# Designs tried in a protein design run: peptides against a protein of PDB entry 5VZU. Part 70

Target 1, 271 residues: chain A of PDB entry 5VZU
Amino acid sequence: GRTLEDIFHEHMQELILMKFIYTSQYDNCLTYRRIYLPPSRPDDLIKPGLFKGTYGSHGLEIVMLSFHGRRARGTKITGDPNIPAGQQTVEIDLRHRIQLPDLENQRNFNELSRIVLEVRERVRQEQQEGGHEAGEGRGRQGPRESQPSPAQPRAEAPSKGPDGTPGEDGGEPGDAVAAAEQPAQCGQGQPFVLPVGVSSRNEDYPRTCRMCFYGTGLIAGHGFTSPERTPGVFILFDEDRFGFVWLELKSFSLYSRVQATFRNADAPSPQ

## One batch from the design tools (peptide; made by RFdiffusion4, then SolubleMPNN)

Design b2_p14_8_s3 (from b2_p14_8, 4 letters changed)
Fold by OpenDDE base, seed 2:
Structure b2_p14_8_s3 (fold): chain B 271 residues (1-271), chain A 14 residues (1-14)
Amino acid sequence: as target 1 above (271 residues)
Amino acid sequence: SPVLEEMRKLFQVN
């Protein structure tokens, strides 16, 4: 029978061959596109820029992280055999925070799956409702000729009587212990661990995260065939590190900031 | 999807 090792070897050989074919084809038609770093905004979750990550069997990738209001985007700078450069490898919804459970429950993949799928359903509902509001808002500009409907006088129906029974029962005011909304400590990191059965290329990932958000990752077959979005979790660790949990793939990608300063990489000011 | 199954093989073998 094929071992997992045999399947790995065959697949790695195919990936190496594809990389070789692509690099050899590029020698005949290299389109170089200049990449500009996104301008930083005060409201950006972290400084935008280049991050180095690991993407499945393809090895090391470079992604540009950028912020677009309530969305963040990872754009592939390095293409792979499945997804070409310039594609959005991750799209993050900064409206939908993921609240991780305690460390014990974080080890449970089914718990993380439940939380993510509940948020996915909310995102789907909001997209359907927002599509309806945008559709209905255009239709009702018909001129409501407000014909003044004549005010027919509402007859005063009579105030029947007084019956007065006094029952005293002095039920003690149970102290509603106001559950002190623990101020969402916007600054304290939460202990973080990957669920059991989520693959990580490196066990040396940050064990504390700042915040998590719902997002989707792009997956495709070889040559960008049948591209689809798969649900996941964006994990902000710190100013220089984020992760993405690919829920359906049971995989984790860690991204670390490229610390190199590039001269003349600033976007030209919009004229 | 067929793509998801292909990608699972890619991600689980590492």
Scores: peptide ipSAE 0.147, ipTM 0.819, DockQ to the pose 0.509
Fold by OpenDDE base, seed 3:
Structure b2_p14_8_s3 (fold): chain B 271 residues (1-271), chain A 14 residues (1-14)
Amino acid sequence: as target 1 above (271 residues)
Amino acid sequence: SPVLEEMRKLFQVN
């Protein structure tokens, strides 16, 4: 029987071969496309830009983080044998914040799984409700046969008069209890630890996070076969670091900002 | 899915 070690070595050899085939395919026809950095907006969760990610056996990847209203997107700048460059590796829903439990309960993978699956169900419900409103609106454009009904001249009915009785209805100003949006404690990061059984390449990840959001990651077989979205958690650590917990894969990817300043990387102003 | 199983192998190698 093949040992676990034999299976591991065969899988590593296959990955190296796929990486070699993928790199060798470029030797015959390289299309170079200029990549522009997305413009920074004041409402962006962090500055958009290039991040260096770690994906398991694929090694080092470059992802462009961009913001699109209440959504964030990670776009692959580097492709791999499974997912080509230009694909959206992660999609983050900034409407659906994930609240992590205390540090003790963060070690429980089943608790994180419960929280993420509950948010996934809410997102699914919102998509179904929005789909029904779009469906009912299309049904009422029956062809209005424009029968040209003739313009009968409607007569000038007279200007009845001014009686101005001042009804004193002293409607009490209902105290709109402004739900004091508790100022998001913008400064105090929450203690962070990976759940037991979530693999990371390195234990050197930030032990404090600012915010977490629901998201989905793209996975595929070799050659971009059977692409699917898998649920996950976007972890914002700081201005230059974020993570993604791949829930179904039980893995963590750390992304760090590329500190290199690129001259002329800004999108040309639309003329 | 077969893809999830393949990808799990890829992520567990580290």
Scores: peptide ipSAE 0.158, ipTM 0.828, DockQ to the pose 0.536
Fold by OpenDDE base, seed 4:
Parts: C-alpha cells; sequence; structure tokens
Structure b2_p14_8_s3 (fold): chain B 271 residues (1-271), chain A 14 residues (1-14)
C-alpha cells in the first residue's frame, strides 16, 4: 500500500510540477494588475490590509483583509493550484461571534465542532428567512385596482353596559433577576490553544486571542474544480495577526500583517 | 466530499 510519505511525496511533486508549468507557461505573458489597499473605516475590527499566511504545502500566501459592514473578507492576492488569485479564501460573519470555552475545553475538538456547527445552522436559518422576505416583498406590487367597494351601512352595535368590578388581584411582581449581561470585557484577551488533532505548520501561534467569529473558507480541487465553502473560525489575535481554523480539514492557518509601508497604495478617493 | 478528502491530504501533510 502507499505510505502517507509516498502520498506526500507524490503530492509535493505534483504541486512543484504545477508551479513549474504555471511559471514556465506564463513567463512570456504576465499581466500585472495594480492592487489598492482598502480604505480604513472607524468600525473596522482591525486596520484592513495585506497579510501573509502559511497555507499548508502551498507555502507563503498573501491575502488582502477587507471589511464590508458586518462581514470581513480575505481575498487571495497570490493564487495557488486549487484557488486562483482574486478569490475570497475566507468570508467572516462579524454578526456571529464564536465564544471559545475555557482553556481546558478548547483542547476538545468535538466541543469546538459543536459550537461552530450550531452557528452554521443559525446562519443557514437567517439566510432562508431573509430569502423569503426578499421574495415576498416583490410579489405584492400588483396594481391596486381600487375597486370602490360600496359603503355598506354602519350597523349600530349596541352599547353593552359598564359594570365589571375591579378585582384587586395583587400579583406580586416576580423579581425578574435580570441576568446581568457581563459586559464582554472588550480589552482582555482570552487564553488560546488549538484543539487536539488540529494541524498547524508550527506551534508558534499566539496563545491569547481577542475574539472569534464564524466564517467559511474556500476549498477546491486542482484547477479550481468543485469549489465549496467549509465552516471555520476566524481568530483575532491582535491588530496584526489573525488565524483561521478550518474545521472539516482540522487545520489552522496563521496570518500576519505585512509590515511594509506602501506609498500611494491607497485607493483613489471617489471623486 | 472528494475535494475535502483531497484538501485534508494537503493540510495534514504539514
Amino acid sequence: as target 1 above (271 residues)
Amino acid sequence: SPVLEEMRKLFQVN
């Protein structure tokens, strides 16, 4: 039988060969497109910009992080054999925060899986409900033919009398213990560890995170075949670092801000 | 999914 090592070597050879074919075929026909940095907005979770990530066997990837209302997007600046440049490698739903358990329970992959899948089902329900409201709202602009329905005479319904005695039912106000929503301490990072069985290229990831959100990652076969979204967790570590846990792949990708200052890389102001 | 199985091989290889 093929060993895992044999499969690894065959796959690495294929990736190297594909990279060689792509570089060699396009050597005489390179199209350059200018990339603009997204403008920063006050409500952006962190400053948008370029991040470098280590993505499996593909090596170093460059991703543009941008914010779009209650969504964040990672757009591939570098393509790979599976997912071309310009694709949305990650889509983050900033409405759906993931609450990580304590550090002991964070080691449990099944617990993280449960939490993520529960949020995925909520997102699916919201999409179905929002799809129905958008569909029903367009159907009712049929022309109101104002047929003047004839004025049927107001039958004088008789004045029934007043007498109902006020029963003093002194219902004690049950103390609704307002569960004090503990103010989400926006400032203190939570201890962070990857679940057992989630692969990372290295153990050098931040051990504290600020917040987590539900997201989806794009996966595909070679040549962008059968593209699909897989559920995951966006982990915000700090202003310059985020991660993505690929739940179904049991993998973690770490992204770090490109610290290079780009002069004149801002999008031209809309005139 | 065949893609998930292929991608799992890609990610587990690290």
Scores: peptide ipSAE 0.144, ipTM 0.817, DockQ to the pose 0.520
Fold by OpenDDE base, seed 5:
Structure b2_p14_8_s3 (fold): chain B 271 residues (1-271), chain A 14 residues (1-14)
Amino acid sequence: as target 1 above (271 residues)
Amino acid sequence: SPVLEEMRKLFQVN
């Protein structure tokens, strides 16, 4: 029977062949697209820009990190056989911080999985609730056809009925403990380790992280077939490094800032 | 999904 290793070697050979085909196709028809660096905003978690990412078997890729309010986005600058350039490889929800446990419990993949899946269900609930509010607002503009119902007159009178009792029930205002969104204190970095069974191509990842957020990664078959979003964890290490844990894939991608200064790569100011 | 299973294979071989 084909070993798992044989299937992987065949699939790696196929990926190499596809990469070769794509590279060879590029030699025949180079479409150059200018890439602009996103402008930095004061509220950006880190400076936006180009990052080199490790995608395990796919090797080194370039991703643009950008910020969009309470969301961050990694956009592929380099494509691969599965995900073409320009796709959003990662989408980060900056509203949903992941709290990593202590270093011992960080080795437990099931604990990380539990934490991430609980946040995923909260995100799904919020999306359903927000979808209902958007749905109810459209329903009420039924045209009130003002049918002119006629003027019938009658007058009648009187009856008195009495009774009075003022029930005092002093409903105590339940203190809605506003869960204080603790401002994301750029607190002291916490010790960081990958869970057991999460594959990283290099063990040379930072062993301290600043903060983590819920996110989703894009996966697809060859030729961008059946694209889907898979849950994960965005890990901010420092100003120049972040990671993404692909939870369902049990994989880790490390991203490091491209330190090259590009002249004239700044986005033209929106006129 | 079939895609997840395919991708899981690709990502675990490292």
Scores: peptide ipSAE 0.159, ipTM 0.824, DockQ to the pose 0.509

Design b2_p14_8_s4 (from b2_p14_8, 8 letters changed)
Fold by OpenDDE base, seed 5:
Structure b2_p14_8_s4 (fold): chain B 271 residues (1-271), chain A 14 residues (1-14)
Amino acid sequence: as target 1 above (271 residues)
Amino acid sequence: SEKLEEMRKIFQLR
């Protein structure tokens, strides 16, 4: 039977061959596209820009991190055999914070999985509810064809029904327990460790994190076949480092800011 | 899915 090692070697050979095919295609016709750095906004979680990330066997890749209100996006600058350049490799929902447990319980993959899947279900419910409100609002502009209904006559005004007493129904104001928005403690980072069974290419990842958010990662077969979103966790370590836990893949990608200064890389002012 | 198993292989490759 194929060993895990045989499957690994066959797959690595296929990845190398695909990388070779892709690089060989570049020799024939390179289209250069200028990449602009996204403008920084005051409400951005960290400075947007280029990050170098690791994708297991794919190696080192470049991702552009950008912010879009309550969402962040990682866009592939480098493509791989599965996902071409320009695809959104990660989408982060900044409304849905993931609270990591204590350091002991962080080693439990099933606990992280539970937390992420509960948040995924909330996101799904919110999308369904918001989809219904957007659907119902469009239906009511039926054209009122004003058909001139004919003037049928004044039938008479029958009589005074009696004095119903005002019941003082003292409706107690139900205390809407305002779900206390836990203030985003920009405070001291919490201890961080990967769950057991989550693969990291490098064990040298930050052992403290500032905050985590729910997100989805893009996965595809070779040649971008059957692309789908898989649930994950965006982990902010610091101003220059973030991670993504691919929950279903049991993998971790570490991203570090590209420290290179690019001249003339600022986005053109919106005309 | 077969794809998820393939992708797990790809991402678990150290």
Scores: peptide ipSAE 0.132, ipTM 0.818, DockQ to the pose 0.559
Fold by OpenDDE base, seed 4:
Structure b2_p14_8_s4 (fold): chain B 271 residues (1-271), chain A 14 residues (1-14)
Amino acid sequence: as target 1 above (271 residues)
Amino acid sequence: SEKLEEMRKIFQLR
């Protein structure tokens, strides 16, 4: 039977072959596209920009992180055999914060899986409800034929009288204990650990995180075949580092800001 | 899916 080692070697050979094919094709036609850094907005979770990340066997890749209202997006700057450059490798829903359990329960993959799948179901329900409202709103612009509804006469309904007695019933104001929204402690990182069985290429990942959000990652076969979105968790560590847990793949990708200063990389102001 | 299993292999290659 194929050993795990045989499968590893076969798969590495295929990836090397794909890399060779792609590299050899570049000798015939290179298209260069200028990339602009997205402008920073005050409401951006962190400064947008270039991040270096690792996609398992594909190695080091560059992604652009950008913010789009209540969504964040990781766009591939470097392509790989599965997902070409310019694709949205990750999409983050900033509406759906993931609350990580304590450090002991964070080691339980099934617990993280439950939390993520519950959020995924809420996102699906919200998309179905919003799809119905958008569908019903377009149908009602039938031409309102202004049928001149005839002026039915003002029936003078009569002036009945006076005697409402002043019942004093002093209903005590029930103290609605406003559940004090615990101020989002924006400063203290939560202890963070990967679940058991989640593969990381680098064990040197941050052991504290600021925030987590529901997201989806793009996966495809070689040549971008059968592309699909898989559920995951965006982990914000700090201003310069984030991670993505690929739930179904049981994998973790760490992304670190490219610290290089680019001159003239800002998008031209919209004239 | 077969694709998910293949992608899992790719992502788990160390």
Scores: peptide ipSAE 0.117, ipTM 0.804, DockQ to the pose 0.580
Fold by OpenDDE base, seed 2:
Structure b2_p14_8_s4 (fold): chain B 271 residues (1-271), chain A 14 residues (1-14)
Amino acid sequence: as target 1 above (271 residues)
Amino acid sequence: SEKLEEMRKIFQLR
């Protein structure tokens, strides 16, 4: 039978061949696109920009991280044999924070899977409800002919008076001190570990994270065949590092900021 | 799906 090593070598040869075919085909028609860095906004979770990441067997990739209100996006700057440049490799829903358990339970892949799938279901429900509100809101602007409904007469409320005695009993209102949910201190990192069975190319991932969010990643076959979104977790480590856990693939990608400064890379001001 | 298994192989091959 083919060994895992044989399958690895065959697949690596195929990937190299595909990269060579694509580069050789593009030599006849290289489209150069200027990349503009997105402007930084005060409400951006971190500074937007270029990040380098490891993407499975494909090697080093470059993505642009950008913020769009309650969503973040990773856009491929480098294409691969499966997904061309300019595609949104990750979409992050900043409305749906993932709360990681303690380190012991973080090692349990089934626990992470449960948490992510529960959030995925909430996101689907919100999309269905928001679709119905947008549909129903257009239908109800039928002209409300304000027919003046006639003034029905004020029936006199009868006066009944009886005398019931004030019983004193001064039961002290127990101050249910509503435990003010301490605003989860947005600045303290929590200990972080990958679940058992999640593959990482680098074991030197940060062992502390700031926050996590629900997201989806784009996957496709060679030549961008049958593209689909798969559920995952965006993990913010710090200002210069984030990760993505591909839940169904049981894989982790680490992204680190490209520290190079680019001259004239700022987006032209919207005129 | 066969595709997810193929993609899993691609991502897990170190």
Scores: peptide ipSAE 0.118, ipTM 0.815, DockQ to the pose 0.547
Fold by OpenDDE base, seed 3:
Structure b2_p14_8_s4 (fold): chain B 271 residues (1-271), chain A 14 residues (1-14)
Amino acid sequence: as target 1 above (271 residues)
Amino acid sequence: SEKLEEMRKIFQLR
């Protein structure tokens, strides 16, 4: 029977062969496109830019992180045998925070899975409700045949006078106890550990996280076959590091900012 | 899906 080692070698050989085929296709037609860094906005969760990520056996990949209102996007700068360059490898919903449990319960994959699937269901419900409102609004523009009803001159009815006696109803302003929004403890990160059974290429990941959000990752077969979105968790560690937990794959990818400064990488000002 | 299993294998290859 095939050993686990035989299966590993076969898949590694296939991956190496696919990487070789993709690199060899460059001999026929290379299209160079200039990549511009996204402009930084004050409301961006972190500075947008290039990050280096690890994708298991795919190795090192480059992703552009950008912010789009309440969404963040990771766009592949490097392609792989499964997902070509320019694809949105991760999409993050900044409206849907993931609250991690305590460090003991973070080791439980089933608990993380429950939390993520509950958020996924809320996102699905919100999309269905927004789809119904957009559908009902289009149905009522039946063509009102504008019959030209003739302009009858409505007579000037006279302005009756001003005797508004001010009733002093001193309704006591009910102290709406503004539920003190506990100042989001913006400073101290939460202790972080990967769930048991989530594979990381390296155990050298940050053991403290600032924020987590619901997101989806793009997965595909070789040659970008049957592309689909899979649920996951975006983990912000710091200004220069984030992670993505691929829930269904039980995998973790760490992304670190590319510290290289690029001259003339800013988008041209819109003329 | 067969694809998820393929992708899982690829991601687990260290």
Scores: peptide ipSAE 0.138, ipTM 0.824, DockQ to the pose 0.512

## One batch from the design tools (peptide; made by RFdiffusion4, then SolubleMPNN)

Design b2_p15_1_s1 (from b2_p15_1, 7 letters changed)
Fold by OpenDDE base, seed 1:
Structure b2_p15_1_s1 (fold): chain B 271 residues (1-271), chain A 15 residues (1-15)
Amino acid sequence: as target 1 above (271 residues)
Amino acid sequence: MKEKLEEMTKIFNPP
């Protein structure tokens, strides 16, 4: 039977061939689309824009990060043999924060998997509940019978009533030791490590993160066959760096802001 | 096994 190594080698050859086809066959038939940078909003988690990502052997890819209320999206600017340009490679739910455990438990892939799958189930439940409320409201436009009647006027009046009294009862001060929820110091990044068995092309990822969120990544076979969304973790490191853990793939992608300034890249004002 | 590797290769070739 074919070994895992044989299948991997065949797949690598196919990827190289597809990259060669894309570079060689379309030399004279390029469709160009102007890309505009998304506007920044005050409530954006970080400044939106272009990020360079690394997807293992696919190499360097460009994604555009944008914010849409409580959702973030990574849109592919560069395509690969699996996912074409313009697809949403990642979708992040900013309502569903992932709380990472301590560093010891972060090394355990099964613990991260448990946390992510619990959040995925909550997201699924909320989507099912919100789908039911939108269905029932459209029913009874009963016929507007036109009944006419005009009647008028009246005005009155004033009444006063009274006093009731003062009861004292002096119930004792129970010392509820309010466990001071230490305000999560909004400024200190938590220690971060990839779980054992999660592959990263670059071991030089940040060892502290600010926030993590539930998200989904788009996966597909060659030529965008059988596209599906898999669960993952969006990891905000800083203003210029984020990661995505692809849970089912046991892989990590690091994204770094493109530092190049683009003239006239702003979206035209909506007329 | 083939399906799982085809699934893993949908975005990620391992390094």
Scores: peptide ipSAE 0.029, ipTM 0.683, DockQ to the pose 0.290
Fold by OpenDDE base, seed 5:
Structure b2_p15_1_s1 (fold): chain B 271 residues (1-271), chain A 15 residues (1-15)
Amino acid sequence: as target 1 above (271 residues)
Amino acid sequence: MKEKLEEMTKIFNPP
């Protein structure tokens, strides 16, 4: 029978071959697109830019991190056999912070899974509610065709009647305990460990994180077949490092800022 | 879905 090692070796050879075919197709592409670094904004969680990421078996890849209000995006600069260049590999919802448990409970994959899936359900509910408000607002501009129809005159009918009573009932305003937005303590990072059974290609990941957010990652079959978004966790370690936990894949990708200075990489000012 | 996830898992998490 094939060993797990044989299957792994064959699969790695296939991935290398597919990567070679894919890169060789790029080498034949006479059309280059200039990549511009995203402009930094004051409200950006960290400086946007190029990050080198490790995607399990795919190896080293380049991702552009950019900020779009309360969303962050990782866009693939390098493609792989599954996800081509220019695709949004990760989308981060900066409204939905993930609170990691203590270091002992962080080792429990089921606990992380529970937390992420509860946030996913909240995000889904908010999307359904916001979709309903956007739908109802368009319906009411029916053209009132003013048909002029005619005069008919009748009739008197009358009079009744009475009663008055003034009931005072002073309904107490229920204190909607506004869930206090715990101020983002930008200060001391918390201890961080990957859950047991989450694979990392690099065991040398930061053991302290600043904050985590809900996000989704793009997965697809070879040749970008059946692309779908899976739930995950964006982990901010520092100004130059972040991670993404692919929950369903049980994998971790570490991203580190590309320290290379690119001349003339600034986006042209919007005219 | 499951088969695809298992395939994707093989790609992201080689054994």
Scores: peptide ipSAE 0.025, ipTM 0.682, DockQ to the pose 0.575
Fold by OpenDDE base, seed 3:
Formats: structure tokens, sequence, C-alpha cells
Structure b2_p15_1_s1 (fold): chain B 271 residues (1-271), chain A 15 residues (1-15)
């Protein structure tokens, strides 16, 4: 009988062969496109740019992180047999923070799953509510009956009325002491551990995180078949490192900033 | 097993 090792070895050979076929198909028609680094904005969670990630057996991949208001995007610069270059491998909702529990409860995959699925349901509700408001606004274009009725010019009437009664009613503005949400101490990272049963290719991941957000990851079969978005957690470790927990796959990807300086990588100024 | 492996191959072939 085939061992698990034989099955893994056969699949690794198939992936290597697929990578070889994909790279060899480029011998006939390489289209080079210049990639520009996204401009950094003051409101960006971290500096945008190129990150190296490790996708299991796919090995080292390059992802461009960019910020788009309350959303962040990871765009594949390197494609793989499943997901081609230019696809958004991760999409992060910066409106929806994930609050990690204590370090003991972080080891429980079911607890992380509960937290993520609750946020997923809120995101789904917000999308449904916003869809109804956009739907009702279109219904009131009743047919413009083209009635042609003419331009009569009616007049000026000037009425002056002055009366200035100064009613003083000094309704004390009840100081709704907006409980100043204590600026969550933006500097001290939370202890971080992967849940038991989440696979990481390397155990050398940061054991402290700054913040987490809800996001979705793109998954697909070979040749980009049946592409779908799965729920996950974006984990910001520091300025140069982030992770993504693929919830349904029980896997973790670590991304580290590419430290290479690219000359002339800035987008040309719009003329 | 095969379906889960095919599903895991969608992003991660675990070694």
Amino acid sequence: as target 1 above (271 residues)
Amino acid sequence: MKEKLEEMTKIFNPP
C-alpha cells in the first residue's frame, strides 16, 4: 500500500512538475510588467510594500501589501499553480479587529474559530443592510411623464417679517462624557501563540503581536479552478512582519518585509 | 482524505 510518505512525495513531485510546466510555458511568451510600490500614507497601518511569505510546499512567494482606506490587500507578485500572479491572496477588513484571548485560550482552535465566525457574521449583516439601502434608493425613479407644461413667470412677493424673540432656554448640554476609549496602549504587544492543530512551516514566528483583524484568503485548485474566499485572521507582529491564519485550512502563513531597496520603484506622479 | 488533501493543495501542500 502507498505510505503517507509515498503520497506526499508523489504530490511534491506533481507540484514541482506543475511549477516546471508553468515556468517552461513562459519560454514562449514572457510579458514583463513594471510593478510600482504603493505610496505610503500617514494613516497606513504599516509601510506598504513587498513581503516574502511561505506557502507550505509552494515555497517562497512575494506578496505586495497595500492599504485602501479601511481595507488592506495582499496581492500576489509571484503566482503559484493554484493562484496566478496579480490575484488578491488576502483581503483584510481594518474595521473588524480580532481580540485574541489570553495565551491559554489562544491554544484552543475552537475559541479562535468562534471569534472569527462571529466577526464574519457581523460583516455579512453589514453587507446585507447596505444592500437594502442601495436597493430602495433605485425604486423611486418613477416614469418621468414628459408633461410639457409651460413656463409661467410668477412674481416677486417681498414679505419682510421681523420678529426677533430671543428665547433664552439654556438647556444645559448634558456632558455625555464620551468615555474616552483609553487609547489602547498602542505600544505593548500581546503574547501570541498559534492554536493547537494550526500548521506552521516554521515554529520561528513572533510570540508577540500588536493587533489582529478579520480577513479573507483566496484559495483555488490547480489552474485557478473553483476560486473561493475563506475566513482568516490577519496578525500584525511589527512594522516588517505579519501573519495570516487560514481558519478552514488550519494553516498559518508568515510574511516578512523584503529588505531590498528598489531604485525608481515609485509610481510616476500623475501628470 | 483525498478531498482534504486536494483542499489543502489549494494553498498549502503541507510537506
Scores: peptide ipSAE 0.028, ipTM 0.688, DockQ to the pose 0.306
Fold by OpenDDE base, seed 2:
Structure b2_p15_1_s1 (fold): chain B 271 residues (1-271), chain A 15 residues (1-15)
Amino acid sequence: as target 1 above (271 residues)
Amino acid sequence: MKEKLEEMTKIFNPP
């Protein structure tokens, strides 16, 4: 029978062959596009830029991380047999923080799955509600013909009187200590471990994370067939490293900043 | 759906 090693080897050969076929087919139509680095904004979670990652069996991937208000995007700079260059490989919702449990419960894939699916449902509800408000707001601009309603006369409301007994009773102001949501101390990294059964190509992933967010990843068959978004977790480790957990695929991709300085890679200032 | 996810899982995570 074929061993797991034989199946892995055959699959890796197929991926290499597919990569070669795609690169060779594109050799006749290589559109070189200049990549501009996104401008950094003060409110960006980390400096935007190029990150190198391991994408499952595809090996080395280059992704550009960019920030768009309360959203982050990973855009593929390198294509693969499944997903062409220029596609958004990950979309991150910075409104929806994922709170990781303690280190013991982080090992439980079902717990992570529960947390992510609950956030996915909230995101879906917010999208439905915001779709309804945008729909109803357009219907009510019927032209209010401002018919000039005639001046109804000032009826003289009468004067009645005075008696003001000053009852004292000094009810103590109950200090409603508004529990100031302690600004989540952005500084201390939480202990981090991948759930059991989540594959990582790099066992040397950071064992502490700063914060996590809900996101979606793009998956497709070979030749970009049947592309779809799957739920996942964006994990910020530090200024130079982030990860993405592909929940349905039970995989983890680690991304590290490309430290190379690119001359003339800055986006032209919007004139 | 299951078959496609299994196919994609094989592509992303060869055993």
Scores: peptide ipSAE 0.025, ipTM 0.683, DockQ to the pose 0.528

